Peptides against a protein of PDB entry 3C2G. Designs and how they scored, part 158

Target 1, 209 residues: chain A of PDB entry 3C2G
Amino acid sequence: IRTFDLLGLLLHDSDAIDGFVRSDGVGAITTVVQYPNNDLIRAGCKLLLQVSDAKALAKTPLENILPFLLRLIEIHPDDEVIYSGTGFLSNVVAHKQHVKDIAIRSNAIFLLHTIISKYPRLDELTDAPKRNRVCEIICNCLRTLNNFLMMWIPTPNGETKTAGPNEKQQVCKFIEIDILKKLMSCLSCEGMDTPGLLELRSTILRSFI

## One batch from the design tools (peptide; made by RFdiffusion4, then SolubleMPNN)

Design b2_p28_7_s3 (from b2_p28_7, 13 letters changed)
Fold by OpenDDE base, seed 1:
Structure b2_p28_7_s3 (fold): chain B 209 residues (1-209), chain A 28 residues (1-28)
Amino acid sequence: as target 1 above (209 residues)
Amino acid sequence: SSLEERLRKAREEQDEAFDEVIKKALEA
């Protein structure tokens, strides 16, 4: 725990972060968070989030790391872990097709659905800190989902892929009425990434038309 | 216009089309 805190302090600039990542720092963290210590897991996942936008990650194989993290998020009920983990996911898939593919193969779409499903509507949360954290989690999920969906939308200057049948089925879960109600509640929640949600709506439109 | 107004307009512009798409998808 103290080590992760110290590392967090040391990783204060992009060069340090890249150095850490190049030295398999992400792998090291994922090894440590395998131990059944909640504080350690929280600290480790937070550190993962801190390095999740590192340039060096583009050159880091995530085939073994990402599935593990996804599983960790799946089984761990801690909002802080989920926040950090979904934040990590959203950042690492950004602009990286190969990472998106790994995530999708690792059941990320379904996981995102599961995460959203377990949280109440934001308007039902009366505790502001809790509501804010949930908003952030949902935003991370939506950002990730949007990044996935964008792969399957034809663009004038871009390559498009066709979603497989499993992916399509998983995506369809996000248009279930209960999920939609939860997502739409975010549009009226203060502090929510409303632009991101609107972007997702646009993406959904383009995906299902 | 404020960011809020811009976001409101963007939301409203998408609402009808979004609802139609979702409705159609749920019926499929």
Scores: peptide ipSAE 0.020, ipTM 0.450, DockQ to the pose 0.045
Fold by OpenDDE base, seed 2:
Structure b2_p28_7_s3 (fold): chain B 209 residues (1-209), chain A 28 residues (1-28)
Amino acid sequence: as target 1 above (209 residues)
Amino acid sequence: SSLEERLRKAREEQDEAFDEVIKKALEA
């Protein structure tokens, strides 16, 4: 735990983060968090989030890492783990088709739906820290969804990838009224990634209208 | 102010469109 905290303190610049990732730091963290210690898992996932936007991840094989993380956040009820894990997921799939494919094959879409469905509406949460954390989790999930949906939107040249039947079915769950209401609730929250959420709203309009 | 007004209108239009999606989802 202290080691991860120390590492987090050392990883303040992009070069240090890239260096850590190039040294298989992500693999090291995922190995360590396999130990059944909740505090260790929290610290490890937090560190994963901190390095999740590293450029070096483009050269890092995630075939084993990503499915493991998805399983971890699936079975762990800890909001901090879920926050860090979904944040990691949203960042690593961004602009990386191969990573998106791995995530989708690992049932990421369904998992994201499950996570969003698990949490109450934000207006039902009176505790501000809890509400903010839940909002962040939902936003992480929705941002990831946006990244997936964008794969299936036609490009300016008219080319588009088509979602498979399973992916389409899974994505359709995100137009459930409860999910859409939660998206809207996130849009109304102050201090959130409003541009990103507006982009998702736009993506949903293009995908489902 | 002109640009701000245009952005406001664009947002309102998007909100209306999104409401239609929600409505459609409820009817399905």
Scores: peptide ipSAE 0.020, ipTM 0.472, DockQ to the pose 0.039
Fold by OpenDDE base, seed 3:
Structure b2_p28_7_s3 (fold): chain B 209 residues (1-209), chain A 28 residues (1-28)
Amino acid sequence: as target 1 above (209 residues)
Amino acid sequence: SSLEERLRKAREEQDEAFDEVIKKALEA
């Protein structure tokens, strides 16, 4: 635990982060978080989040890492783990088609829906720190969804993939009224990634209208 | 700020269209 905290303090620049990732730091973390220690799992996932935007991840095989992380999030009802894990997911899929494909094959869409669905409406949360964390989690999920949806939006200069029937069915769950209400609720929260949420709203409009 | 105004406009421009999405979602 202390080691992860110390590493987090040291990884403040892109070169250090890339160095860590190149040395299979992500694999090392994923190995450590397999221990049944909640504090260790939290610390490890937090560190994963910290390195999740590393350039070196483009060269890191995630075929084993992503399914593991998704499973971890699925089985650990810990807001901190879920926050870090969904944050990691949202960052690693960004601008990486092959990573998006891995995530989708690993049932990420369904998991994201499940996560969002399980949390109460933000207006029902009276504890501000809890409300903010839940909002951040939902935002992470929705940002990831945005990245998936963008794959299927026709671009003038590119071949657009079409969603398969299973993916289409899963994605359609995100236009459920409950999900849309939670998106709107997040948009109303102060201090959130408003630009990102607006982008998602735009993507939804383009994808479902 | 300029950013705040831009964000406000972006919200307003999409509100009507997004309401339509919500309406369709309710009908599904």
Scores: peptide ipSAE 0.021, ipTM 0.482, DockQ to the pose 0.048
Fold by OpenDDE base, seed 4:
Structure b2_p28_7_s3 (fold): chain B 209 residues (1-209), chain A 28 residues (1-28)
Amino acid sequence: as target 1 above (209 residues)
Amino acid sequence: SSLEERLRKAREEQDEAFDEVIKKALEA
């Protein structure tokens, strides 16, 4: 635990983060968090989140890492683990088709839906820190979803993939009223990525027309 | 399609509320 905290303190710039990632730091973290220690898992996932924007991740094989992380999030009903894990997922899939494909094959869409569905409406949470954390988690999930949906929207200058039947079935769950209400609730939260959430709504509508 | 109908229903139920949220967010 202290080791991960110390590592986090040392990773203050992009070069240091890239160096860590190039040295298979992500793999090392995922190896360590295989031990059933909640504190270790929390610390490891937090560190993963901290390095999730690293440019070096584009050259890092994630075929083994992502499925493991997704399983970890699935098994641990810990807001901090879920926050860090969904944040990591959101960042690593951004602008990387290969990583998106790995995530989708690893049942990420279903997991994201499950996570969003399990949390109460934000307006029902009276504890501000809890409400904020839940909002962040939902936003991470929705941002990830947006990244997936964007693959299947025709662009004038881009290659467009067509979602398979299974992906379509999974994604259609996100137009459920309860999910849309949670999206709206996130839009009402101060300090959230409102433009990103608005983009998601547009993306959802465009994906199902 | 079933999906189209679900989308239509979702829009009908959420568009007004969503527009209000957007308006508030843009004014903030």
Scores: peptide ipSAE 0.019, ipTM 0.436, DockQ to the pose 0.026

Design b2_p28_7_s4 (from b2_p28_7, 13 letters changed)
Fold by OpenDDE base, seed 3:
Structure b2_p28_7_s4 (fold): chain B 209 residues (1-209), chain A 28 residues (1-28)
Amino acid sequence: as target 1 above (209 residues)
Amino acid sequence: SSLEERLRKAREEQAKAFDEVVEKAKAA
């Protein structure tokens, strides 16, 4: 725990972060957070979030790391773990087709649906810190989903990856009317990534027409 | 402003189109 805190304090420089990632720092964190200690899990996931936009991650094998993190988020009810984990996910899948594929095969789309379903509507949350944290989690989920769906949008040259039947099923669960209504209700909430939500709607429109 | 109004209209049109796609997807 103290080690993760120390690393979090030291890793403010992009080169230092890249160095940590190149030394299999992400793998080290995921190994440590396998111990059933909530404080350790929180600290580890927070550190993952801090290094999640590192350039070196593009060269880091995530085949074992990402499924583990997704499972951790699935079984942990902790908002801080979910926040950090979804933040990590949203960053690592960005512009990385291989990582998107790993996440999708690991049921990430349906997990995002599950996470959003778990939380009440933002307008029903009276506690500002809680509402803000939930808002951030939802934004992470929306950004991640948008990145997934973009893979299946036709390019101007006509090249398009086709979603498999499992992916289609997962996407269909996410775009259920009750979920969409819940997400739309977030547009009126302060702090919501409204542009991100609108982009997601546009992406869905382009994906299904 | 005229720009703000145009953006509002564009968002409304996008919302309508999105709803139509969602309904079509459910019927399939």
Scores: peptide ipSAE 0.014, ipTM 0.408, DockQ to the pose 0.040
Fold by OpenDDE base, seed 5:
Structure b2_p28_7_s4 (fold): chain B 209 residues (1-209), chain A 28 residues (1-28)
Amino acid sequence: as target 1 above (209 residues)
Amino acid sequence: SSLEERLRKAREEQAKAFDEVVEKAKAA
């Protein structure tokens, strides 16, 4: 725990972060958070979030790391772990087709649905810190989902893949009425990434029309 | 403000379009 805190203080510039990542720092964190200690898991996931946009991650194999993290946020009830984990996911899949494929094969789309399903509507949360954290989690989920869906939308200058039947089925979970109600409630909540939500809606529109 | 009204209208239009897509997807 103290080591992760120290690393968080040291990794305040892009070069240091890249150096850490090149030294298999992400793998090291993943190894440490396998121990059944909630404080350690929280600290490790926070550190993962801090390094999640490092350029060096493009050269880091994530085949073992990403499925583990997805499983961790699936089973762990801690909002801080979920926040950090979904933040990590959203950053590492950005502009990385290979990482998107790993995430999708690891049932990431369904997991995002599960996470959104877990939380109440934002307008039902009276505690401001809790509401804000949930907003951030939902934003991370929406950004990640948008990144997945964009792979299957024809663009003038981009590669387009065809979604498989399993992926289509997973995406269809987001059009469940309860999920849609929760997402719509985000539009009226302060602190929500409204542009991100609108972007997702636009992406879904383009995916199904 | 004029900008706020424009944003509101855009959101409403997008919401309607999204709802139509959802209904179409449910019917498929």
Scores: peptide ipSAE 0.020, ipTM 0.507, DockQ to the pose 0.040
Fold by OpenDDE base, seed 2:
Structure b2_p28_7_s4 (fold): chain B 209 residues (1-209), chain A 28 residues (1-28)
Amino acid sequence: as target 1 above (209 residues)
Amino acid sequence: SSLEERLRKAREEQAKAFDEVVEKAKAA
């Protein structure tokens, strides 16, 4: 735990972060968070989030890392773990088709739905810190979903990937009324990534029209 | 402000469009 905190303090520089990632730091953290220690898991996931946008991750094989993280956030009720994990997921899938594929194969779309389903509408949360954290989690989920959906939107050159039937089914879960109500609640929340949510809506519209 | 009102209206219009698409998708 202290080690992760110390590492976090040292990893403010992009080169340091890249160095950590190149040395399989992500793998090391993933190994550590496999132990059933909540404090360790929280600290490790936080560190993962801190390095999740590192350029060196493009060269890091995530086939053995991402499924474990997804399972971890699936089973762990801790908002901080979920925040860090969904943040990590959002960052690592961004602009990385191969990582998106790994995530999707690992049931990430449905997991995002599950996470959003777990939390109440933001307007029902009276505790501001809790509301803000939940808002951030939902934003992470939505950003990740948007990144997935964008794969299946036709490009100007006419090329597009087609979502498989399983992926389509998973995406359809986000048009459930309860999920939609929560998304609408997010739009009304101050500090929400409104542009991101609107982008997601636009992407959904393009996906279903 | 006029800008705030315009943004509100734009969001409402987008929400309406989204709802229409959702309803269409549910009916399919």
Scores: peptide ipSAE 0.019, ipTM 0.484, DockQ to the pose 0.039
Fold by OpenDDE base, seed 1:
Structure b2_p28_7_s4 (fold): chain B 209 residues (1-209), chain A 28 residues (1-28)
Amino acid sequence: as target 1 above (209 residues)
Amino acid sequence: SSLEERLRKAREEQAKAFDEVVEKAKAA
């Protein structure tokens, strides 16, 4: 636990972060968080989030890491773990088709739906810190979903992948009224990325029309 | 109205617009 905290304090330089990632630091963290200790899991996932935008991750095989992380998020009800894990996921899938494919094969779409479904609407949360954390989690899920949907939208001069029937069915769950209300409730939070929401709106339109 | 109230109203308008678009997409 203390080691992860120390690493988090020291990894402020992009080169240092890349060095950590190149030395299989992500794999090391995932090994450590396999132990059933909540504090350790929280610290490890937080560190994963901190390095999740490192350039060196593009060269890191995530085939073993992502399925593990997704399972970890699935089985832990801890908001901090879910926050860090969904943040990691949203960052690593961005602009990387191969990573998106790994995540989707690992049931990420269904997991995102499950995560959003488990939380109440933000207007029902009276505790401000809790409400803000839930908002951030939903935003991470939303950003990840947007990245997945973009794969299946025809672009001029681009190869468009076709979503499988299972993926299509899972995506359709996100346009259910209860899910959409939860997504839209994030607009009530300060710091909400309104442009990002508008992008998602456009993406949904292009995906379903 | 306060800045906060104006911001709230703007966000609500965006939410409504999003809902309308989604419903339109579902109907297509």
Scores: peptide ipSAE 0.009, ipTM 0.385, DockQ to the pose 0.044

Design b2_p28_8_s1 (from b2_p28_8, 17 letters changed)
Fold by OpenDDE base, seed 3:
Parts: structure tokens; C-alpha cells; sequence
Structure b2_p28_8_s1 (fold): chain B 209 residues (1-209), chain A 28 residues (1-28)
């Protein structure tokens, strides 16, 4: 815990972050957070989030790291862990098709649906800190989902993959009435990624139905 | 008071913005 806190204080610039990542810092964190200590898990996931946009991650194999993190998010009912984990996920999948593939194979689409579904409607959350944290988690999920969908959208100049039947089915779950109502409730939260909401729904309706 | 009037105007403006966002979401 103390080590992660110290590292977090030292990693203020992109070069330091890249250096940490090149030294397999992400692997080191994931090794440490395998221990069942909530404080350690929180600290480790927070540090992962801090390094999640590092350029050096493009050269880091995530085949063992990402499935572990996804499982951690799945089983750990902690908003801070979920926030950090979904934030990490959203950053590492951005513009990296191979990482998207790893995440999708690791059932990330379904997991993101589960995460969104488990939280109350934002307009029903009276506690502002809780509401804001949940809003941020939803934003992370939306960004990740939109990044996934980009792989399957035909573009004039881009290589597109065809979504498998399972992936298509999982994506279409995000236009069901209950989840749509929940997503609509997010509009009441300050800082909500409204463009991301619109993009998700529009993309699903245009390309997956 | 003038301050209260400004605060109320701001509140109404925020509400209108929210309704517009909801409308756009439904049309997307």
C-alpha cells in the first residue's frame, strides 16, 4: 500500500510513467493486487488508472493482465476499484484493436452491461459523492463500449471486422428498455458523457439492428 | 432579491439544457 502510494506520487510526468510501464510495472501491480486486501487492491487499481494512458502500454502484453483485471472488477463490489478498473480498461483499449480483442474475448461487453445494471438510476441517488462516482463509472463504460463498437462500424478507409453472434447479442442488450431508462437517468448528472451516450445508442441502432 | 432572481434564472436555464439533452438522446 505505502509503496503504491509513493509510486503514485512519483509518477507525475509521461516519461516517468513510461519508464514504469517499460519495467513491467503494470505486471508488478497486478501481481500484488492478487492478495485479498481491499486497501491494497484499491491502491493498485488507482495506480493502474494513473498509468493507463502511457504510450509504453502499446508494447506491453496485456493477455494476462486484462483478464485478471476484468475478473477483479466482476467480483469486487467496490466503487473505487470499479472506477479505476473501468478507467484503465477504457484507456488501454483506445485505438488498440488487439487490446479490444483481448477484452472482448474476456467477456468485457457483458461485464460492462452488468456494471451499469447493478447501479441505481442516477436520478435516484441523493448522495452527491456516490452519484458522481457512479456517473464516472458509467462514463468509463460508455467510452469502452464505443471503442469496441468502432471495430465493427464500416468506414470508407478503415478495416472493419464482423461482430460475432455472441458479441452482437451482447451489444444489443444496451438498447433494451431497462438499460435505456438507466442510461437516460445519467443525463441528470453533471459531467456525464452525453455525446458518448448518443454515440452508443446511435451506433447500435444503425449497425447492429 | 436580485441574487435570487439570477439563481432562479440559472436554474431554469439548466433545466432547459437537460430537457434538450434528453430530447436528443431519444432521437438518436
Amino acid sequence: as target 1 above (209 residues)
Amino acid sequence: SFIEEVEEADRKARERQLEELKRRYELA
Scores: peptide ipSAE 0.008, ipTM 0.332, DockQ to the pose 0.020
Fold by OpenDDE base, seed 5:
Structure b2_p28_8_s1 (fold): chain B 209 residues (1-209), chain A 28 residues (1-28)
Amino acid sequence: as target 1 above (209 residues)
Amino acid sequence: SFIEEVEEADRKARERQLEELKRRYELA
């Protein structure tokens, strides 16, 4: 825990972050957070989030790391872990087709649906810190989902990859009535990524129906 | 009172903003 805090203090420079990542820092954190200690898991996932936009991650093999993280955020009850984990996911899949593929094969689309679905309506959350954290988690999920959908929309040259039937089915779950009601409730939350929410719905309706 | 009028105006403005966001979400 203290080590992660210290690392967090030291990793304010992009070159230092890249150096940490190149030294398999992400793998090291992932190994440490496998211990059943919630404080350690929280601290480790927070550190993962802090390094999640590092350029060096493009060269880091994530085949073992990403599935583990997905399993962690599937089962862990702590919103701070979910926030950090979904934040890491959203950053690491950005502009990286191979990482998107790993995540999707690891059932990330359905997992993100599960995460959004498990939280109450944002407009029913009276505790502001809780509401804000849940809002941020949903924003992370939306960003990740939109990054996935980019693989299956037409490019400027008219070329597109076709989503498989399973992926299409998983994507279409986000336009079912219950999830739509949940997503609609997000519009009242300060800090909500409304453009991302609109993009998700619009893309599904235009390209996946 | 002036304070109540300002608070009510702000409330109405927030409500209008929310309705616009809902409209955009439904129509997009």
Scores: peptide ipSAE 0.007, ipTM 0.327, DockQ to the pose 0.019
Fold by OpenDDE base, seed 2:
Structure b2_p28_8_s1 (fold): chain B 209 residues (1-209), chain A 28 residues (1-28)
Amino acid sequence: as target 1 above (209 residues)
Amino acid sequence: SFIEEVEEADRKARERQLEELKRRYELA
């Protein structure tokens, strides 16, 4: 724990972060978070988030890392772990088709739906720190989802991949009435990625139904 | 054909549902 905290304090610039990633730092963290210690898992996931936008990640194989992280998020009911993990996911899938594919194959879309579905309505959360953290988690999920959807949206000048039937089904889960009500409840929340929410909703309605 | 009519009816029903959903979202 202290080691990860120290590492987090040392990783203040992009070069240091890239250096850490190039030295298989992500793999090292992944190894450490396999131990059933909640504090260690929190610290490790936080560190993952801190390095999640590193340029060096483009050269890092994520085939073993992403499925593990997704599973960790799935089984660990810790807001800090979920926050860090979804943040990591949202950053690593950005502009990386191969990483998106790994995540999607690892059931990321369904997982994100599960995450959003498990949290209460934001407008019903009275504790501001909790509400803010949940808001951030939902924003991470939305950003990730929108990044996934972009793969399947036709662009005027480009060949787009077609979403498979399973992916379409998973995406369409986000237009079910209960999840829609929950997402609508987020619109009034300060700090919500309202554009991202609207984008997700509109994209699904226009392109996936 | 009957099949085509059913398919068209289903398509129209889906379109109406989608439009209603869109409308509900625009009003929300």
Scores: peptide ipSAE 0.006, ipTM 0.335, DockQ to the pose 0.016; fails the geometry check
Fold by OpenDDE base, seed 1:
Parts: sequence; structure tokens; C-alpha cells
Structure b2_p28_8_s1 (fold): chain B 209 residues (1-209), chain A 28 residues (1-28)
Amino acid sequence: as target 1 above (209 residues)
Amino acid sequence: SFIEEVEEADRKARERQLEELKRRYELA
């Protein structure tokens, strides 16, 4: 635990972060967080988030890392773990088709739906720190989802991959009435990615229905 | 059958809702 905190303090520049990642630092963290210790899991996931935008991650095989992280988020009902994990996911899938594919094959779309669905309406959360954290989690989910959807939107430059029937079904779950009500409750929250929310719904309605 | 009629009515209702929602978001 203290080691991860210390590492976080030492990783101040991009070169140090890249060095850590090139040394299989992400793999090391994912190995350590397999131990059933909540504090260790929190610290490890936070460190993952801190290195999630590293350039060296583009050269890191994530086939074994992403499925593990997604499973961890699924089974661990901890806002800090979910925040860090969804933050990591949102950063690593950005502009990387192969990473998006790994995440989607690992049931990421459905998981993100589950994450959003499990939280109460933001307008009903009276505790500001809790509300803000939940808002951030939802923003991470939205960014990730929008990144996924981009794979299936036709571009002027060529043929796009078609979403499979399962993926299409999972995407369409985000326009069901219950999830829409939940997402609409987020619009009043300070710090909400309102453009991302609107983009998600618009994209689904235009391209997936 | 009655069940088929209900299912079709529900389907049509959902389609209308989606079309209206689509219209709203396309205009936004």
C-alpha cells in the first residue's frame, strides 16, 4: 500500500511514467491487486489511473490486464476502485482500436451500463463528495462509451467496422427509459460531461436504432 | 392472438417513443 503511494509521488513527469510502464509496471500492479485487501486494491487502481495516459501504454499488451481490471470493477463495490478503474479504461481506449476491441470482448459495454445503473440519481445525493465522485465515474463511463461508438460510425475516409448484434443490443440498453432517467438526473450536476451525455444518446439514436 | 396484439402495440409504442426522442436529439 505505502509502496504504491510512494510510487505515485515519484512519478511526476512523463519520462518517469513511461519508464515505469515499459518495465511492466502495469502488470506488476495488476498482480498485486489480486490480493483480497481493499486498501491495496484502492491504491493500485489509483496508480493505474495515474499512468493511464502514458505513451508507453500504446506498446503494452493489455489482453491480460483489461479483462482483469473489468472483472475487478465488476465485483468490487468501491467508488474509489470504480473511479480509478473507469478512468484507466477511458484513457487507454482513447484512439486505440485494438484496445477498444479487447474491452468490448471483455463485456465492457454491459459493465458500464451496470455501473451507471447501480448508482442513485445524482440529484438525490445530498453528500457533495459522494455526488462529485459518482459524477466523475459516470463521466468516465460516458467517455469510454463514446470512444467505443466511434468504431462503428461511418467516416468519409472508408469502410467502418459494423457492430455485431450483441454489441448493438448492449449499446441500445443506454436508451432504455430507466437508464435515460438516470442519465437525465446527471444534467444538473456540476462537472457533468453534458456534451458527452448528449453525444452518446444522439449517436445511439442515429446509428444503432 | 391477444398476446400478439399486445406485443405489437407495445412495439409500436416503443418505436414512436424512439422516433420522437431521435427527433429531439437530432435537433439539439
Scores: peptide ipSAE 0.006, ipTM 0.335, DockQ to the pose 0.015

